Peptides against a protein of PDB entry 5NXQ. Designs and how they scored, part 32

Target 1, 114 residues: chain A of PDB entry 5NXQ
Amino acid sequence: EIQIPVSMAAEEEYLRSKVLSELLTDTLENDGEMYGNENEVLAALNGAYDKALLRLFASACSDQNVEKALSLAHELKQDRALTAAVKISERAELPSLVKKINNIREARYEQQLK

## One batch from the design tools (peptide; aimed at target 1 A84 K87)

Design b2_p21_8_s3 (made by RFdiffusion4, then SolubleMPNN; from b2_p21_8, 9 letters changed)
Fold by OpenDDE base, seed 2:
Structure b2_p21_8_s3 (fold): chain B 114 residues (1-114), chain A 21 residues (1-21)
Amino acid sequence: as target 1 above (114 residues)
Amino acid sequence: SSAEKKEKLLEEMEKIIEETF
């Protein structure tokens, strides 16, 4: 079996999940009707998407690439993923990144209150 | 070594990810 670097695998999964998530999201938004397991599929895809992103995020943190890490954090969709990003940033001893990600989370919370 | 530290760090991060999902 051919061994693929984790980072490459993560990137591939990210791209695949991103495309599928966007396609399904668009379909749901445009159709306005639920068809069977669409929500379940979307949830699964979003999960895979964020999971892949977090691995890229972790890699960026390990490289001390704060700017790249932050940009990736902005692409995260789920709050639980942002929470994970904070934890990862803490492990990487990047307090400035922790603060910035918390700001992202707070901003999203405020949006949800509207 | 620095490489070992980085590897350990990534492993810890992966654990965080796996616990999240």
Scores: peptide ipSAE 0.673, ipTM 0.944, DockQ to the pose 0.784
OpenDDE base, seeds 1, 3, 4, 5: peptide ipSAE 0.670, 0.670, 0.669, 0.671; ipTM 0.944, 0.944, 0.943, 0.944

Design b2_p21_8_s4 (made by RFdiffusion4, then SolubleMPNN; from b2_p21_8, 7 letters changed)
Fold by OpenDDE base, seed 5:
Structure b2_p21_8_s4 (fold): chain B 114 residues (1-114), chain A 21 residues (1-21)
Amino acid sequence: as target 1 above (114 residues)
Amino acid sequence: MKEEEEEKLLEESEKIIEETF
Protein backbone atom coordinates (compact mmCIF):
# COMPACT_ATOMS: atom_id res chain seq x y z
CA GLU B 1 0.00 0.00 0.00
CA ILE B 2 1.50 3.32 -1.04
CA GLN B 3 1.63 5.57 2.00
CA ILE B 4 0.33 8.91 0.84
CA PRO B 5 1.98 11.75 2.73
CA VAL B 6 -0.42 13.35 5.20
CA SER B 7 -0.01 16.73 3.52
CA MET B 8 -0.91 15.31 0.13
CA ALA B 9 -3.93 13.55 1.58
CA ALA B 10 -5.10 16.79 3.15
CA GLU B 11 -4.61 18.67 -0.09
CA GLU B 12 -6.47 16.01 -2.03
CA GLU B 13 -9.38 16.09 0.37
CA TYR B 14 -9.41 19.88 0.23
CA LEU B 15 -9.48 19.93 -3.56
CA ARG B 16 -12.11 17.21 -3.75
CA SER B 17 -14.32 18.91 -1.20
CA LYS B 18 -13.82 22.27 -2.89
CA VAL B 19 -14.84 20.98 -6.31
CA LEU B 20 -17.85 19.10 -4.99
CA SER B 21 -18.98 22.05 -2.88
CA GLU B 22 -18.69 24.42 -5.81
CA LEU B 23 -20.52 22.06 -8.15
CA LEU B 24 -23.33 21.51 -5.68
CA THR B 25 -23.59 25.23 -4.97
CA ASP B 26 -23.83 25.98 -8.68
CA THR B 27 -26.48 23.29 -9.08
CA LEU B 28 -28.56 24.66 -6.22
CA GLU B 29 -28.31 28.19 -7.56
CA ASN B 30 -29.29 27.22 -11.08
CA ASP B 31 -31.45 24.09 -10.86
CA GLY B 32 -32.82 24.16 -7.32
CA GLU B 33 -33.51 21.11 -5.18
CA MET B 34 -33.45 17.68 -6.80
CA TYR B 35 -33.82 15.31 -3.85
CA GLY B 36 -34.74 17.63 -0.98
CA ASN B 37 -31.50 17.17 0.96
CA GLU B 38 -29.13 19.31 -1.08
CA ASN B 39 -28.71 21.89 1.66
CA GLU B 40 -27.64 19.21 4.11
CA VAL B 41 -25.28 17.73 1.54
CA LEU B 42 -23.85 21.17 0.83
CA ALA B 43 -23.35 21.80 4.53
CA ALA B 44 -21.55 18.49 4.87
CA LEU B 45 -19.34 19.24 1.88
CA ASN B 46 -18.57 22.72 3.14
CA GLY B 47 -17.71 21.22 6.49
CA ALA B 48 -15.36 18.71 4.90
CA TYR B 49 -13.83 21.49 2.82
CA ASP B 50 -13.17 23.72 5.80
CA LYS B 51 -11.88 20.82 7.87
CA ALA B 52 -9.36 19.98 5.18
CA LEU B 53 -8.33 23.62 4.92
CA LEU B 54 -7.92 23.89 8.67
CA ARG B 55 -5.55 20.95 8.67
CA LEU B 56 -3.49 22.70 6.01
CA PHE B 57 -3.77 25.86 8.06
CA ALA B 58 -2.48 24.09 11.14
CA SER B 59 0.44 22.76 9.11
CA ALA B 60 1.25 26.26 7.89
CA CYS B 61 1.11 27.53 11.46
CA SER B 62 3.44 24.77 12.58
CA ASP B 63 5.86 25.91 9.88
CA GLN B 64 5.42 29.46 11.16
CA ASN B 65 4.38 30.37 7.63
CA VAL B 66 2.01 33.18 8.58
CA GLU B 67 1.52 34.32 5.00
CA LYS B 68 0.43 30.87 3.86
CA ALA B 69 -1.74 30.44 6.93
CA LEU B 70 -3.46 33.76 6.27
CA SER B 71 -4.04 32.86 2.62
CA LEU B 72 -5.64 29.60 3.70
CA ALA B 73 -7.81 31.40 6.24
CA HIS B 74 -9.19 33.59 3.45
CA GLU B 75 -10.34 30.42 1.69
CA LEU B 76 -12.38 29.25 4.67
CA LYS B 77 -16.11 29.45 4.02
CA GLN B 78 -17.77 29.13 7.42
CA ASP B 79 -17.43 31.52 10.32
CA ARG B 80 -17.01 28.60 12.69
CA ALA B 81 -13.98 27.56 10.65
CA LEU B 82 -12.48 31.03 11.05
CA THR B 83 -13.08 30.72 14.78
CA ALA B 84 -11.23 27.42 14.71
CA ALA B 85 -8.39 29.08 12.79
CA VAL B 86 -8.17 31.74 15.51
CA LYS B 87 -7.94 29.05 18.17
CA ILE B 88 -5.26 27.22 16.21
CA SER B 89 -3.33 30.47 15.77
CA GLU B 90 -3.52 31.08 19.50
CA ARG B 91 -2.11 27.62 20.16
CA ALA B 92 0.61 28.37 17.63
CA GLU B 93 1.40 31.59 19.54
CA LEU B 94 0.85 33.73 16.45
CA PRO B 95 -0.98 36.80 17.79
CA SER B 96 -0.55 38.76 14.55
CA LEU B 97 -2.31 35.98 12.68
CA VAL B 98 -5.08 35.93 15.30
CA LYS B 99 -5.68 39.62 14.67
CA LYS B 100 -5.66 39.22 10.91
CA ILE B 101 -8.14 36.34 11.00
CA ASN B 102 -10.42 38.30 13.28
CA ASN B 103 -10.24 41.11 10.73
CA ILE B 104 -11.39 38.64 8.07
CA ARG B 105 -14.34 37.70 10.26
CA GLU B 106 -15.26 41.32 10.88
CA ALA B 107 -15.00 42.15 7.19
CA ARG B 108 -17.36 39.30 6.32
CA TYR B 109 -19.87 40.45 8.90
CA GLU B 110 -19.74 43.97 7.53
CA GLN B 111 -20.27 42.69 4.00
CA GLN B 112 -23.31 40.71 5.12
CA LEU B 113 -24.81 43.84 6.64
CA LYS B 114 -24.60 45.73 3.32
CA MET A 1 11.94 20.25 20.79
CA LYS A 2 10.68 21.91 17.60
CA GLU A 3 9.31 18.65 16.27
CA GLU A 4 7.56 17.92 19.54
CA GLU A 5 6.03 21.38 19.60
CA GLU A 6 4.90 21.03 16.00
CA GLU A 7 3.35 17.64 16.69
CA LYS A 8 1.61 19.00 19.77
CA LEU A 9 0.21 21.88 17.73
CA LEU A 10 -1.08 19.49 15.09
CA GLU A 11 -2.71 17.31 17.73
CA GLU A 12 -4.32 20.27 19.46
CA SER A 13 -5.43 21.62 16.09
CA GLU A 14 -7.09 18.32 15.25
CA LYS A 15 -8.99 18.47 18.53
CA ILE A 16 -10.11 22.03 17.77
CA ILE A 17 -11.24 20.95 14.31
CA GLU A 18 -13.20 17.97 15.61
CA GLU A 19 -14.82 20.09 18.30
CA THR A 20 -15.81 22.68 15.68
CA PHE A 21 -17.50 20.25 13.30
Scores: peptide ipSAE 0.681, ipTM 0.939, DockQ to the pose 0.793
OpenDDE base, seeds 1, 2, 3, 4: peptide ipSAE 0.681, 0.681, 0.681, 0.680; ipTM 0.941, 0.939, 0.941, 0.941

## One batch from the design tools (peptide; aimed at target 1 A58 C61 K87)

Design b2_p22_3 (made by RFdiffusion4)
Pose (drawn by RFdiffusion4):
Structure b2_p22_3 (pose): chain A 114 residues (1-114), chain P 22 residues (1-22)
Amino acid sequence: as target 1 above (114 residues)
Amino acid sequence: AEEEEREQFLEDAEEIIEETFA
């Protein structure tokens, strides 16, 4: 059976998780539950989404592509995932990227205060 | 040497991901 590179597999998993998460969120926001495990599926779905996105983020940092990495960080869902992205940026010694990601966290926290 | 450093960075980044989402 064909082996898939972890970097290429992460892109597909990100997109798949994005699609399935958007569909299931629309289902729960309008119709509610039908099968019985939608809430737990959506939670796992958002988890897999950010994890795959953090892997692409690490590849962008490994390629010193700060701009691509920031756009990937913007697509993150969990605030804890933004924290993980900061640590990956620090590990990659990209201080300019750390500041811009921390601006995203502060901006979201400002929405939390409204 | 660059490929070894890249591999180590990506393994460390993966550890950070797994610890965050444990």

Design b2_p22_3_s1 (made by RFdiffusion4, then SolubleMPNN; from b2_p22_3, 9 letters changed)
Fold by OpenDDE base, seed 3:
Structure b2_p22_3_s1 (fold): chain B 114 residues (1-114), chain A 22 residues (1-22)
Amino acid sequence: as target 1 above (114 residues)
Amino acid sequence: EEEKKRKEFLEESQEIIDETFA
């Protein structure tokens, strides 16, 4: 199990996770040295990143700020996180946002097929 | 009342998030 720095504040956690994720990605692309646990570390960081981002997303939805919510959704990395964003949008009764996030999800699926 | 609804929404959202990454 990988231990990652965390914060109780969504924004702080997001920023920390984002920085660590980017640094790890750059390191793996340039050096590829993580003693055989590269994928596990990356997955843990991405999880923390998306989790924090979704808290910000929920906050934006509560403010009825669709544009901000959508911009945050574009920053999500994992498909399961996009699915969570759709669920949250549905609870917020923002059907236009639901459609837009589903479009993001479909676009990523199409990209994977090509 | 609006504050209460907002609180409940955020709590439900947190549950969705927790379930997603359980």
Scores: peptide ipSAE 0.713, ipTM 0.957, DockQ to the pose 0.551
OpenDDE base, seeds 1, 2, 4, 5: peptide ipSAE 0.703, 0.703, 0.701, 0.701; ipTM 0.958, 0.958, 0.958, 0.958

Design b2_p22_3_s2 (made by RFdiffusion4, then SolubleMPNN; from b2_p22_3, 10 letters changed)
Fold by OpenDDE base, seed 2:
Structure b2_p22_3_s2 (fold): chain B 114 residues (1-114), chain A 22 residues (1-22)
Amino acid sequence: as target 1 above (114 residues)
Amino acid sequence: MEKKKKEEFLKESEEIIEETFS
């Protein structure tokens, strides 16, 4: 049996969940079709997407690759995922990254209020 | 990070992730 590296598995899941999430989102926004379970499916897909992304984020942090980590953080969709990224950054002892991710979170909050 | 520290960090990170989406 073939064992897939964690990082590779995370990348594959990220790409898959990203595509599916975007397709479903586009369908709802552009076509307006609702069959009753799309919101639930979208939530599940977004969760899977952010989980996969956070694993990549953690990997980047472990490599002390702040630029890559920050880039990945920008791709996170949910606020709870950003919070997780902050926690991970703190444990990686990357205070500059912590500040930058918090800035992302604050910016998104401001956008929601407008 | 040192190899051992890296492994521990990734493990802790996974716990954070699982807790976030539990």
Scores: peptide ipSAE 0.710, ipTM 0.962, DockQ to the pose 0.747
OpenDDE base, seeds 1, 3, 4, 5: peptide ipSAE 0.709, 0.705, 0.705, 0.706; ipTM 0.962, 0.962, 0.962, 0.962

Design b2_p22_3_s3 (made by RFdiffusion4, then SolubleMPNN; from b2_p22_3, 9 letters changed)
Fold by OpenDDE base, seed 1:
Structure b2_p22_3_s3 (fold): chain B 114 residues (1-114), chain A 22 residues (1-22)
Amino acid sequence: as target 1 above (114 residues)
Amino acid sequence: SSMEKRKKFLEESEQIIEETFA
């Protein structure tokens, strides 16, 4: 068995989850309901997607690469994932990144309020 | 020491991630 670095493994999982999530979403938008469990499947895929993305985010934080970390944070879909990103940023002692991620969260909350 | 600190950080981050999606 070939051992793959954590970062590379995360990238592979991210890409896989991203493709599947987008494909399923597009199908639902164009063709409607499929099997009645679409929302559950999407939630699972989104979870895997954000999880993989957060691992990349953590790697960027470990490198003190704030710009890369922020770019990755923008790709996160779920609010709970953004919260996790804030926690990770705090552990990395990156207060500027914390502020920027909180701004993302606030912007999304405003969108929900219409 | 730096490598060890980075390793520890990544481990803690993984714990946060796992707790988030538990």
Scores: peptide ipSAE 0.714, ipTM 0.958, DockQ to the pose 0.783
OpenDDE base, seeds 2, 3, 4, 5: peptide ipSAE 0.711, 0.711, 0.711, 0.711; ipTM 0.958, 0.957, 0.958, 0.957

Design b2_p22_3_s4 (made by RFdiffusion4, then SolubleMPNN; from b2_p22_3, 8 letters changed)
Fold by OpenDDE base, seed 4:
Structure b2_p22_3_s4 (fold): chain B 114 residues (1-114), chain A 22 residues (1-22)
Amino acid sequence: as target 1 above (114 residues)
Amino acid sequence: SEEARREKFLAESEEIIDETFA
């Protein structure tokens, strides 16, 4: 059996989830088709997407690559994923990154109020 | 060792991720 490094596996999962999410979104927007389970599929894809991103995020933190970690955090879709990123950053002892991620969360909250 | 610390960190991060999406 061929074993894939953890980092490569995470990247592959991220890309797969991203592509599938985009394809589904495009189909719904352009064709207007209803299949009955679009919301469930999107939720599952978003979950997988953020989960994969967080693994990459953790890897970046372990490398002390704050800029890469922050870039990845901006790509996270769900608030719960941002919360996870904060926890990971705290454990990595990267307070500047914690602050920046919290700023992302606050900005998104403000947008929801409009 | 540095490698051991890194491995431990990644393992703990995985636990956080699993809890988030449980």
Scores: peptide ipSAE 0.717, ipTM 0.958, DockQ to the pose 0.782
OpenDDE base, seeds 1, 2, 3, 5: peptide ipSAE 0.714, 0.712, 0.712, 0.713; ipTM 0.959, 0.959, 0.959, 0.959

Design b2_p22_4 (made by RFdiffusion4)
Pose (drawn by RFdiffusion4):
Structure b2_p22_4 (pose): chain A 114 residues (1-114), chain P 22 residues (1-22)
Amino acid sequence: as target 1 above (114 residues)
Amino acid sequence: EEEEKEEFLEDAEEIIEEAFEE
């Protein structure tokens, strides 16, 4: 059976999780539950989404592509995932990227104050 | 340079796993 590189597999998993998360969110926001495990599936789905996105983020940092990495960070869902992205940026010694990601966290926190 | 990149990516994956185990 064909082996898939972890970097390439992460892009597919990101996109798949993105599609499935959007579809299942639309189902729960309009029709509610039908099968019985949608809420747990959506929670796991958003978890897999950010994890795959953090892997692509690490590849972008490894390639010193700060701009690509920031765009990937913007697409993160969980605030805790933004925190994980900051730690990966620090580990990658990209201080300029840390500041821009921390601006995203502050901006979201400002929405939390409204 | 390739070895440094592989170490970074292993460390980054470890950070990701720690964040998702919390």

Design b2_p22_4_s1 (made by RFdiffusion4, then SolubleMPNN; from b2_p22_4, 10 letters changed)
Fold by OpenDDE base, seed 2:
Structure b2_p22_4_s1 (fold): chain B 114 residues (1-114), chain A 22 residues (1-22)
Amino acid sequence: as target 1 above (114 residues)
Amino acid sequence: SMAEREELLREMEEIIDEAFAE
């Protein structure tokens, strides 16, 4: 059995999940058809997407690549994922990144109120 | 070190798992 490096596996899963999530979202928004399970599928895909992205984020943090980590954080969709990113940043002892991610989270809270 | 990085990544994975625990 061929073993795939964790980072490569995460990247592949991220890309796959991103594409599928976008396609499903576009279908629902543009066609307006709902069959009953689309929301569950979308949630699962979004979860997988954020998890994969967080693994890439963790890798970037471990490399002390703050700019890459921040860029990845902006791609996160769920609030729980941003919260995880903060915790990961704290563990990596990157306080500047912690602050920046918290700013992202706060900004999204404000947008949700509009 | 490589060992330290691996341990750090494991801890981060635990954070991720906790965030998405059902």
Scores: peptide ipSAE 0.662, ipTM 0.947, DockQ to the pose 0.807
OpenDDE base, seeds 1, 3, 4, 5: peptide ipSAE 0.660, 0.659, 0.661, 0.660; ipTM 0.947, 0.947, 0.947, 0.947

Design b2_p22_4_s2 (made by RFdiffusion4, then SolubleMPNN; from b2_p22_4, 7 letters changed)
Fold by OpenDDE base, seed 2:
Structure b2_p22_4_s2 (fold): chain B 114 residues (1-114), chain A 22 residues (1-22)
Amino acid sequence: as target 1 above (114 residues)
Amino acid sequence: SEAEKEELLREMEEIIEEAFAE
């Protein structure tokens, strides 16, 4: 059996999940059709997307690549994912990144209230 | 070191898993 490097696997999953999530979202928004399970599928895809992205984020943090990590954090969709990113940043001892991600989270909270 | 990075990544994976635990 051929083993795929973790980083490559994460990248592949990220891209796949991103495409599928976007396609499903566009279909629901543009066509307005709901069959009953689309939200569950979308949630699952979004979860997979954020998980894959967080793995890339973790890799960037381990490399001390703060700019790459921050860029990836901006691509996260769910609040729980941002929270995880903060925890990961704390573990990586990157306080500047912690602050910046918290700012992202706070900004999204404000947007949700509008 | 590479060993330290590997351990760090494992800990980060645990954080990710906990965040998405159902």
Scores: peptide ipSAE 0.669, ipTM 0.947, DockQ to the pose 0.809
OpenDDE base, seeds 1, 3, 4, 5: peptide ipSAE 0.663, 0.668, 0.668, 0.669; ipTM 0.947, 0.947, 0.947, 0.947

Design b2_p22_4_s3 (made by RFdiffusion4, then SolubleMPNN; from b2_p22_4, 7 letters changed)
Fold by OpenDDE base, seed 3:
Order: sequence, then structure tokens, then C-alpha cells
Structure b2_p22_4_s3 (fold): chain B 114 residues (1-114), chain A 22 residues (1-22)
Amino acid sequence: as target 1 above (114 residues)
Amino acid sequence: SMEKKRELLEEMEEIIEEAFEE
């Protein structure tokens, strides 16, 4: 298991994870290598990214800022993160947001079937 | 309420932690 340094602040952690994830992805797409642990590194970075982003999402929900929350949800990469976002929206009693995030999930499922 | 908001965020953090348990 690869451990990735994290920040105490969700915003800083999110930005760092986002940048590193993007840089790593670009490198690997250009025939890069990580000595046989490429998938593990990507999974760890994407996990940290989504986790940090969800904390920002939770904050937006607590502020009843549906538009900001929805914008953040679109940036989530993993299905497990979208599922968590739905649960968070339910706790925040934002049914419109729940529906919109479920639409995102369904759209991604349909995309995978193509 | 500040207390209610804190409690809500705590519940949300638990959801996040559970989603990424390994």
C-alpha cells in the first residue's frame, strides 16, 4: 500500500491530490512508468483526491449551497465517492441534489456500457 | 445552530471515512 502525504486542510489536500493525479495520469499516458506500481499509485492518488473533495462537498452541503455542491460532485472520479456524496446529500436533507448526483452516476454507468 | 452544524459535519465525515476504508 502506498501512503500519500495529506494536508490538515481539505482545500490544500484537494489541490495537491488533484495536481499530482493529473501529472501522474499525463505521464503514464505518454508512456511513463512507475516501476510496476502505476495502478497502485493512481488508485491512492485518486482516493485521496476524492476524499478531500468530498470534505469540500460536505461543507457546501452544510451551507445549503446546492449549486456549489453539485459542481464539486461533477469533479468526483470514483463511483464510491459519488455514492458517498448521495449519502451526504441525504443527511443534509437536499433531495434535489440527491437526484442530480444519481443522474451523474447513471450517466457514467451508461457511458461504461458504450 | 453551530452545534447542529458541527454534528452534521461529523456525520458526513463518518460517511467519507466509511467510503474509503481499506
Scores: peptide ipSAE 0.665, ipTM 0.945, DockQ to the pose 0.594
OpenDDE base, seeds 1, 2, 4, 5: peptide ipSAE 0.655, 0.654, 0.655, 0.658; ipTM 0.946, 0.946, 0.946, 0.946

Design b2_p22_4_s4 (made by RFdiffusion4, then SolubleMPNN; from b2_p22_4, 11 letters changed)
Fold by OpenDDE base, seed 2:
Structure b2_p22_4_s4 (fold): chain B 114 residues (1-114), chain A 22 residues (1-22)
Amino acid sequence: as target 1 above (114 residues)
Amino acid sequence: SAAERQKLLEEMEEIIDEAFAE
C-alpha cells in the first residue's frame, strides 16, 4: 500500500470533507427536504472536516506558525473543535493563540444567543 | 528536535481523538 504523508492525507481529507459538507448543506437549504439520515450524514461530514482541519492546525502550531493556525481555527465549525484547538494551543505553549481562539469561541456563543 | 516535534504531534492527535470520541 502506498504510504501518504500525514500532512498530505489531512489536507486531502479536509478538502474532500469540506466539499461534501458544503454540498450537503446547500442541498438541505435549497431543497428543504429533510430525510431521516441527512442530519447524521452532515454531522459525520462536519466531524471529519473539523478533525482534518485540526490536524492541519496542530501542524501549524508545531511550526509555531500562529497566523496560519489562527486562520485555520476560523474555519472550524464545531464548538468542540474550537475547544480542541485551545487545548492544542496550550500544549504548543502559544498563549496568544489561546486567547484569540477563545475570543472566536465566545463570539460564536454570543451569536447563538440571538 | 524531530523527536520532540513528533511527540508533540502525537499528543495533539490524542487531544483531537478525545474531542471526537463517541
Scores: peptide ipSAE 0.666, ipTM 0.947, DockQ to the pose 0.807
OpenDDE base, seeds 1, 3, 4, 5: peptide ipSAE 0.665, 0.664, 0.661, 0.665; ipTM 0.947, 0.947, 0.947, 0.947

Design b2_p22_5 (made by RFdiffusion4)
Pose (drawn by RFdiffusion4):
Structure b2_p22_5 (pose): chain A 114 residues (1-114), chain P 22 residues (1-22)
Amino acid sequence: as target 1 above (114 residues)
Amino acid sequence: EEEYEEVVEEAEELIEEKREEE
């Protein structure tokens, strides 16, 4: 059986999780539950989404592509995932990227104050 | 939070490996 590189597999998992998350969120926001495990599936789905996105973020940092990495950070869902992205940026010694990601966290916190 | 820390450890190993290749 074909082996898939972790980097390439992360892109497909990100996209799949993005699609499935959007579909299941539309189902829960309009029709509610039908099968019985949608809430737990959506929670695991958003978790796999950010995990795959953080792997792509690490690849962008390894490639010193700060701009690509910032765009990936913007697509993150969980606030805790943004925190994980900051730590990856620090471990990649990209201080300029840390500041821009921390601006995203602060901006979301400002929405939390409204 | 633990799963994010694991991803952070994996990402560190990837960055170190890439720096060694260069």

Design b2_p22_5_s1 (made by RFdiffusion4, then SolubleMPNN; from b2_p22_5, 7 letters changed)
Fold by OpenDDE base, seed 4:
Structure b2_p22_5_s1 (fold): chain B 114 residues (1-114), chain A 22 residues (1-22)
Amino acid sequence: as target 1 above (114 residues)
Amino acid sequence: MEELEELVEEAEELIEEEKEKR
C-alpha cells in the first residue's frame, strides 16, 4: 500500500474538494434550479473541503507559520471550521492567530446581519 | 459534527507531539 504523506493527501483532497465545490456553486448560481439533493452535496463537499484545509492549517500552526495558517483560515467556509481553527491555534499557543481568526468570524457575522 | 471534532482532536494531538519534539 502506497503511504502518501498526510500533508500531500490533505493538499490533494483540499484541491479536489475546492474544485468540486466551486463547480457546484457555479452551477447553482447559473441554473437557478435547486434540486433537492444539491444542498446536501454542497454541504458534504464543503465539509470535506474544510476538513482537508484544517489539516493543512494544523500543519501550518505546528510550523509556527502564522501567515500561512491565517491564509488558510480565510479559505474556510463553515463557522464550525473557524471554531476548530481557533481551538487548534489555542493549542498551538498562537494568540495572535486566535485573535485574527476571531476577527474573521466577527466579520462574517456582521455580513450575515446586513 | 462528530467527524470535525475528531479532526480537531487529532490536530491538537499532532501539535502537542511537534511541541514535544522541539
Scores: peptide ipSAE 0.086, ipTM 0.667, DockQ to the pose 0.762
OpenDDE base, seeds 1, 2, 3, 5: peptide ipSAE 0.084, 0.083, 0.079, 0.085; ipTM 0.666, 0.668, 0.665, 0.668

Design b2_p22_5_s2 (made by RFdiffusion4, then SolubleMPNN; from b2_p22_5, 8 letters changed)
Fold by OpenDDE base, seed 4:
Structure b2_p22_5_s2 (fold): chain B 114 residues (1-114), chain A 22 residues (1-22)
Amino acid sequence: as target 1 above (114 residues)
Amino acid sequence: MEELEEIVEEAEELIRKAKEEK
């Protein structure tokens, strides 16, 4: 069995999940509900998406590439995923990244309050 | 679905390994 590098596997899963999530989102926005479970499917896809993205994020942190990591964090959809990113950043000993991700999180909270 | 905590653990392991390689 060919062992695929974690980063490559994560990238593939990320892209797949991203495409499917976007397609489903577009369908919901333009065509409405088709099967009645689109929101559940979307949630599942978003979960897979964020998980794949977090693996990429971890890789970026491993490389000490704060800019790339931050860019990836902006792409995270779920708050819990941002929390996970903070934890990863803490373990990576990247306090500047921790702060920046927390700022993203706070900004999203403020947007939800509007 | 895989829990996010599992991803954190996986990520932490990755980071640990990277630090050891330095």
Scores: peptide ipSAE 0.147, ipTM 0.741, DockQ to the pose 0.696
OpenDDE base, seeds 1, 2, 3, 5: peptide ipSAE 0.148, 0.146, 0.141, 0.142; ipTM 0.740, 0.741, 0.738, 0.738; seeds 1, 2, 3 fail the geometry check

Design b2_p22_5_s3 (made by RFdiffusion4, then SolubleMPNN; from b2_p22_5, 10 letters changed)
Fold by OpenDDE base, seed 1:
Structure b2_p22_5_s3 (fold): chain B 114 residues (1-114), chain A 22 residues (1-22)
Amino acid sequence: as target 1 above (114 residues)
Amino acid sequence: DKELEEIVEEAEKLIEEAKKKK
């Protein structure tokens, strides 16, 4: 059996989770609540999405591809995922990336308060 | 978060492996 690279597996999960998240979002925006558990479903999908994205992020960091890593960080949805990205960046010894991700977090905090 | 911690741990392994290959 052919071993699928971790990055390819992560990409598949990311794309799947992204599509499902978008479909659910569109449904909520256009049709409203249908079953009463849409928020839980969305949270679960976002979790899976960010998890897959973080694996891609880790791969980019391992390749020392800071530009790719930063692009991926911008796609993260949850603050806790950004926190994880910071930890990964620290372990990858990429302080410039750490600063840029923290800037993303701060910007989101300001947007939330606005 | 246990799940995120596992991702960080996995990432650490990948990074260390990449460093060893240099």
Scores: peptide ipSAE 0.185, ipTM 0.785, DockQ to the pose 0.908
OpenDDE base, seeds 2, 3, 4, 5: peptide ipSAE 0.181, 0.183, 0.184, 0.184; ipTM 0.781, 0.783, 0.782, 0.783; seed 4 fails the geometry check

Design b2_p22_5_s4 (made by RFdiffusion4, then SolubleMPNN; from b2_p22_5, 7 letters changed)
Fold by OpenDDE base, seed 4:
Structure b2_p22_5_s4 (fold): chain B 114 residues (1-114), chain A 22 residues (1-22)
Amino acid sequence: as target 1 above (114 residues)
Amino acid sequence: DEELEEIVEEAEELIEEQRKKK
């Protein structure tokens, strides 16, 4: 069995999930209508996307690469994923990153209120 | 969410492992 390093596997899965998520999103936007299980597919893709991204995020945190970690956090789609990123940042003892991610969450909340 | 919790746990393990190497 071929063993792939975790970081490489995460990156590959992230890229795959990103592409598929973008394609589906574009399709839905262009069609202006949703049918069948499209919402479920989108949710699954977003879940896989965020999961892969969080692994990359954790790696960046472990490397004390706050800049990279923050850039990855901005790409997270789900609020629950941002919450996970906060927890990871706390474990990594990166309080500045925690604050910045919380700012991302707050900004998204404000956007939802508008 | 069990899946995200697992990711957090995996991340914690990764972080701790890296700390031990440094």
Scores: peptide ipSAE 0.163, ipTM 0.763, DockQ to the pose 0.860
OpenDDE base, seeds 1, 2, 3, 5: peptide ipSAE 0.161, 0.162, 0.161, 0.160; ipTM 0.762, 0.762, 0.761, 0.759

Design b2_p22_6 (made by RFdiffusion4)
Pose (drawn by RFdiffusion4):
Structure b2_p22_6 (pose): chain A 114 residues (1-114), chain P 22 residues (1-22)
Amino acid sequence: as target 1 above (114 residues)
Amino acid sequence: EEEEKEEFLEDAEEIIEEWAEE
């Protein structure tokens, strides 16, 4: 069977998780539950979404592509995932990227104060 | 340079696993 590179597999998993998360969120926001495990599936789905997105983020940092990495960070869902992205940026010694990601966290926290 | 990139990506994956386990 064909082996898939972890970097290429992460892009597919990100997109798949994005599609499935959007569909299942629309189902729960309008119709509610039908099968019985939608809430748990959606939670695991947002988890796999950010994890795959953090792997692409690490590849962008490895390639010193700060701009691509920031765009990837913006697509993250969990606030804890933004924290993970900051640690990956620090590990990659990209201080300019740390500041811009921390601006995203502060900006979301400002929405939390409204 | 390739070995350094591989070490970074392994460390970054460890950070991701630590976060996923929370």

Design b2_p22_6_s1 (made by RFdiffusion4, then SolubleMPNN; from b2_p22_6, 11 letters changed)
Fold by OpenDDE base, seed 3:
Structure b2_p22_6_s1 (fold): chain B 114 residues (1-114), chain A 22 residues (1-22)
Amino acid sequence: as target 1 above (114 residues)
Amino acid sequence: SHMEKEKLLEEMEEIIAEEAAK
């Protein structure tokens, strides 16, 4: 069996999850329904998507690439994933990134209030 | 250090796993 480098595997999973999430979203927007469990499927896909994205985020943090890490954090969909990103940033000793990710979370909270 | 970087990534993987478990 061929072993794939971790970074490539993470990117592959991210792309797969992203494409599936987008396809499902487009289907819901155009058709309104699919199999009656659309929200559950979407949540599962979003989970896989964020998980894959967090691995890319962790890699960027390990490279001390704050700008790349921040860009990836903006792509995270779930608040719990942002929380994980904060924890990862703290472990990587990147306080500036911690603050910027918290700003993302606060901005999303504000949007939910409106 | 390569080993330190690998250890860091493993710690981060634990955080990711925790997120997925919720």
Scores: peptide ipSAE 0.482, ipTM 0.897, DockQ to the pose 0.797
OpenDDE base, seeds 1, 2, 4, 5: peptide ipSAE 0.482, 0.480, 0.480, 0.481; ipTM 0.898, 0.898, 0.898, 0.898; seed 5 fails the geometry check

Design b2_p22_6_s2 (made by RFdiffusion4, then SolubleMPNN; from b2_p22_6, 9 letters changed)
Fold by OpenDDE base, seed 3:
Structure b2_p22_6_s2 (fold): chain B 114 residues (1-114), chain A 22 residues (1-22)
Amino acid sequence: as target 1 above (114 residues)
Amino acid sequence: MEEEKKRLLEEMEEIIEEEAAK
């Protein structure tokens, strides 16, 4: 069995999940319902997407690449994923990144109030 | 160095799995 390097596997899963999430979103916006399970499918796809993205984020943190990590954090969809990113940043001893990710979270909360 | 990085990534994976379980 051919084993793909972890980083490549994570990238593949991220891209696949991203594409599927986008396709689902477009379908729901333009073509309507998907047999009444749209929310469940979307949640599963978003979860897989964020999980894959967090692995890329973790890799960037391990490389001490704050700018790359921050860019990836902006792509996270769920608040719980941002929370995970904060925890990862703390473990990587990147306090500046922690602050910036918390700013992302706060900004999203403010948007929800609008 | 590489071992330390590996351990760090393993800890981060645990955080990721915890997030996925919620």
Scores: peptide ipSAE 0.478, ipTM 0.899, DockQ to the pose 0.805
OpenDDE base, seeds 1, 2, 4, 5: peptide ipSAE 0.473, 0.477, 0.475, 0.474; ipTM 0.899, 0.900, 0.899, 0.899

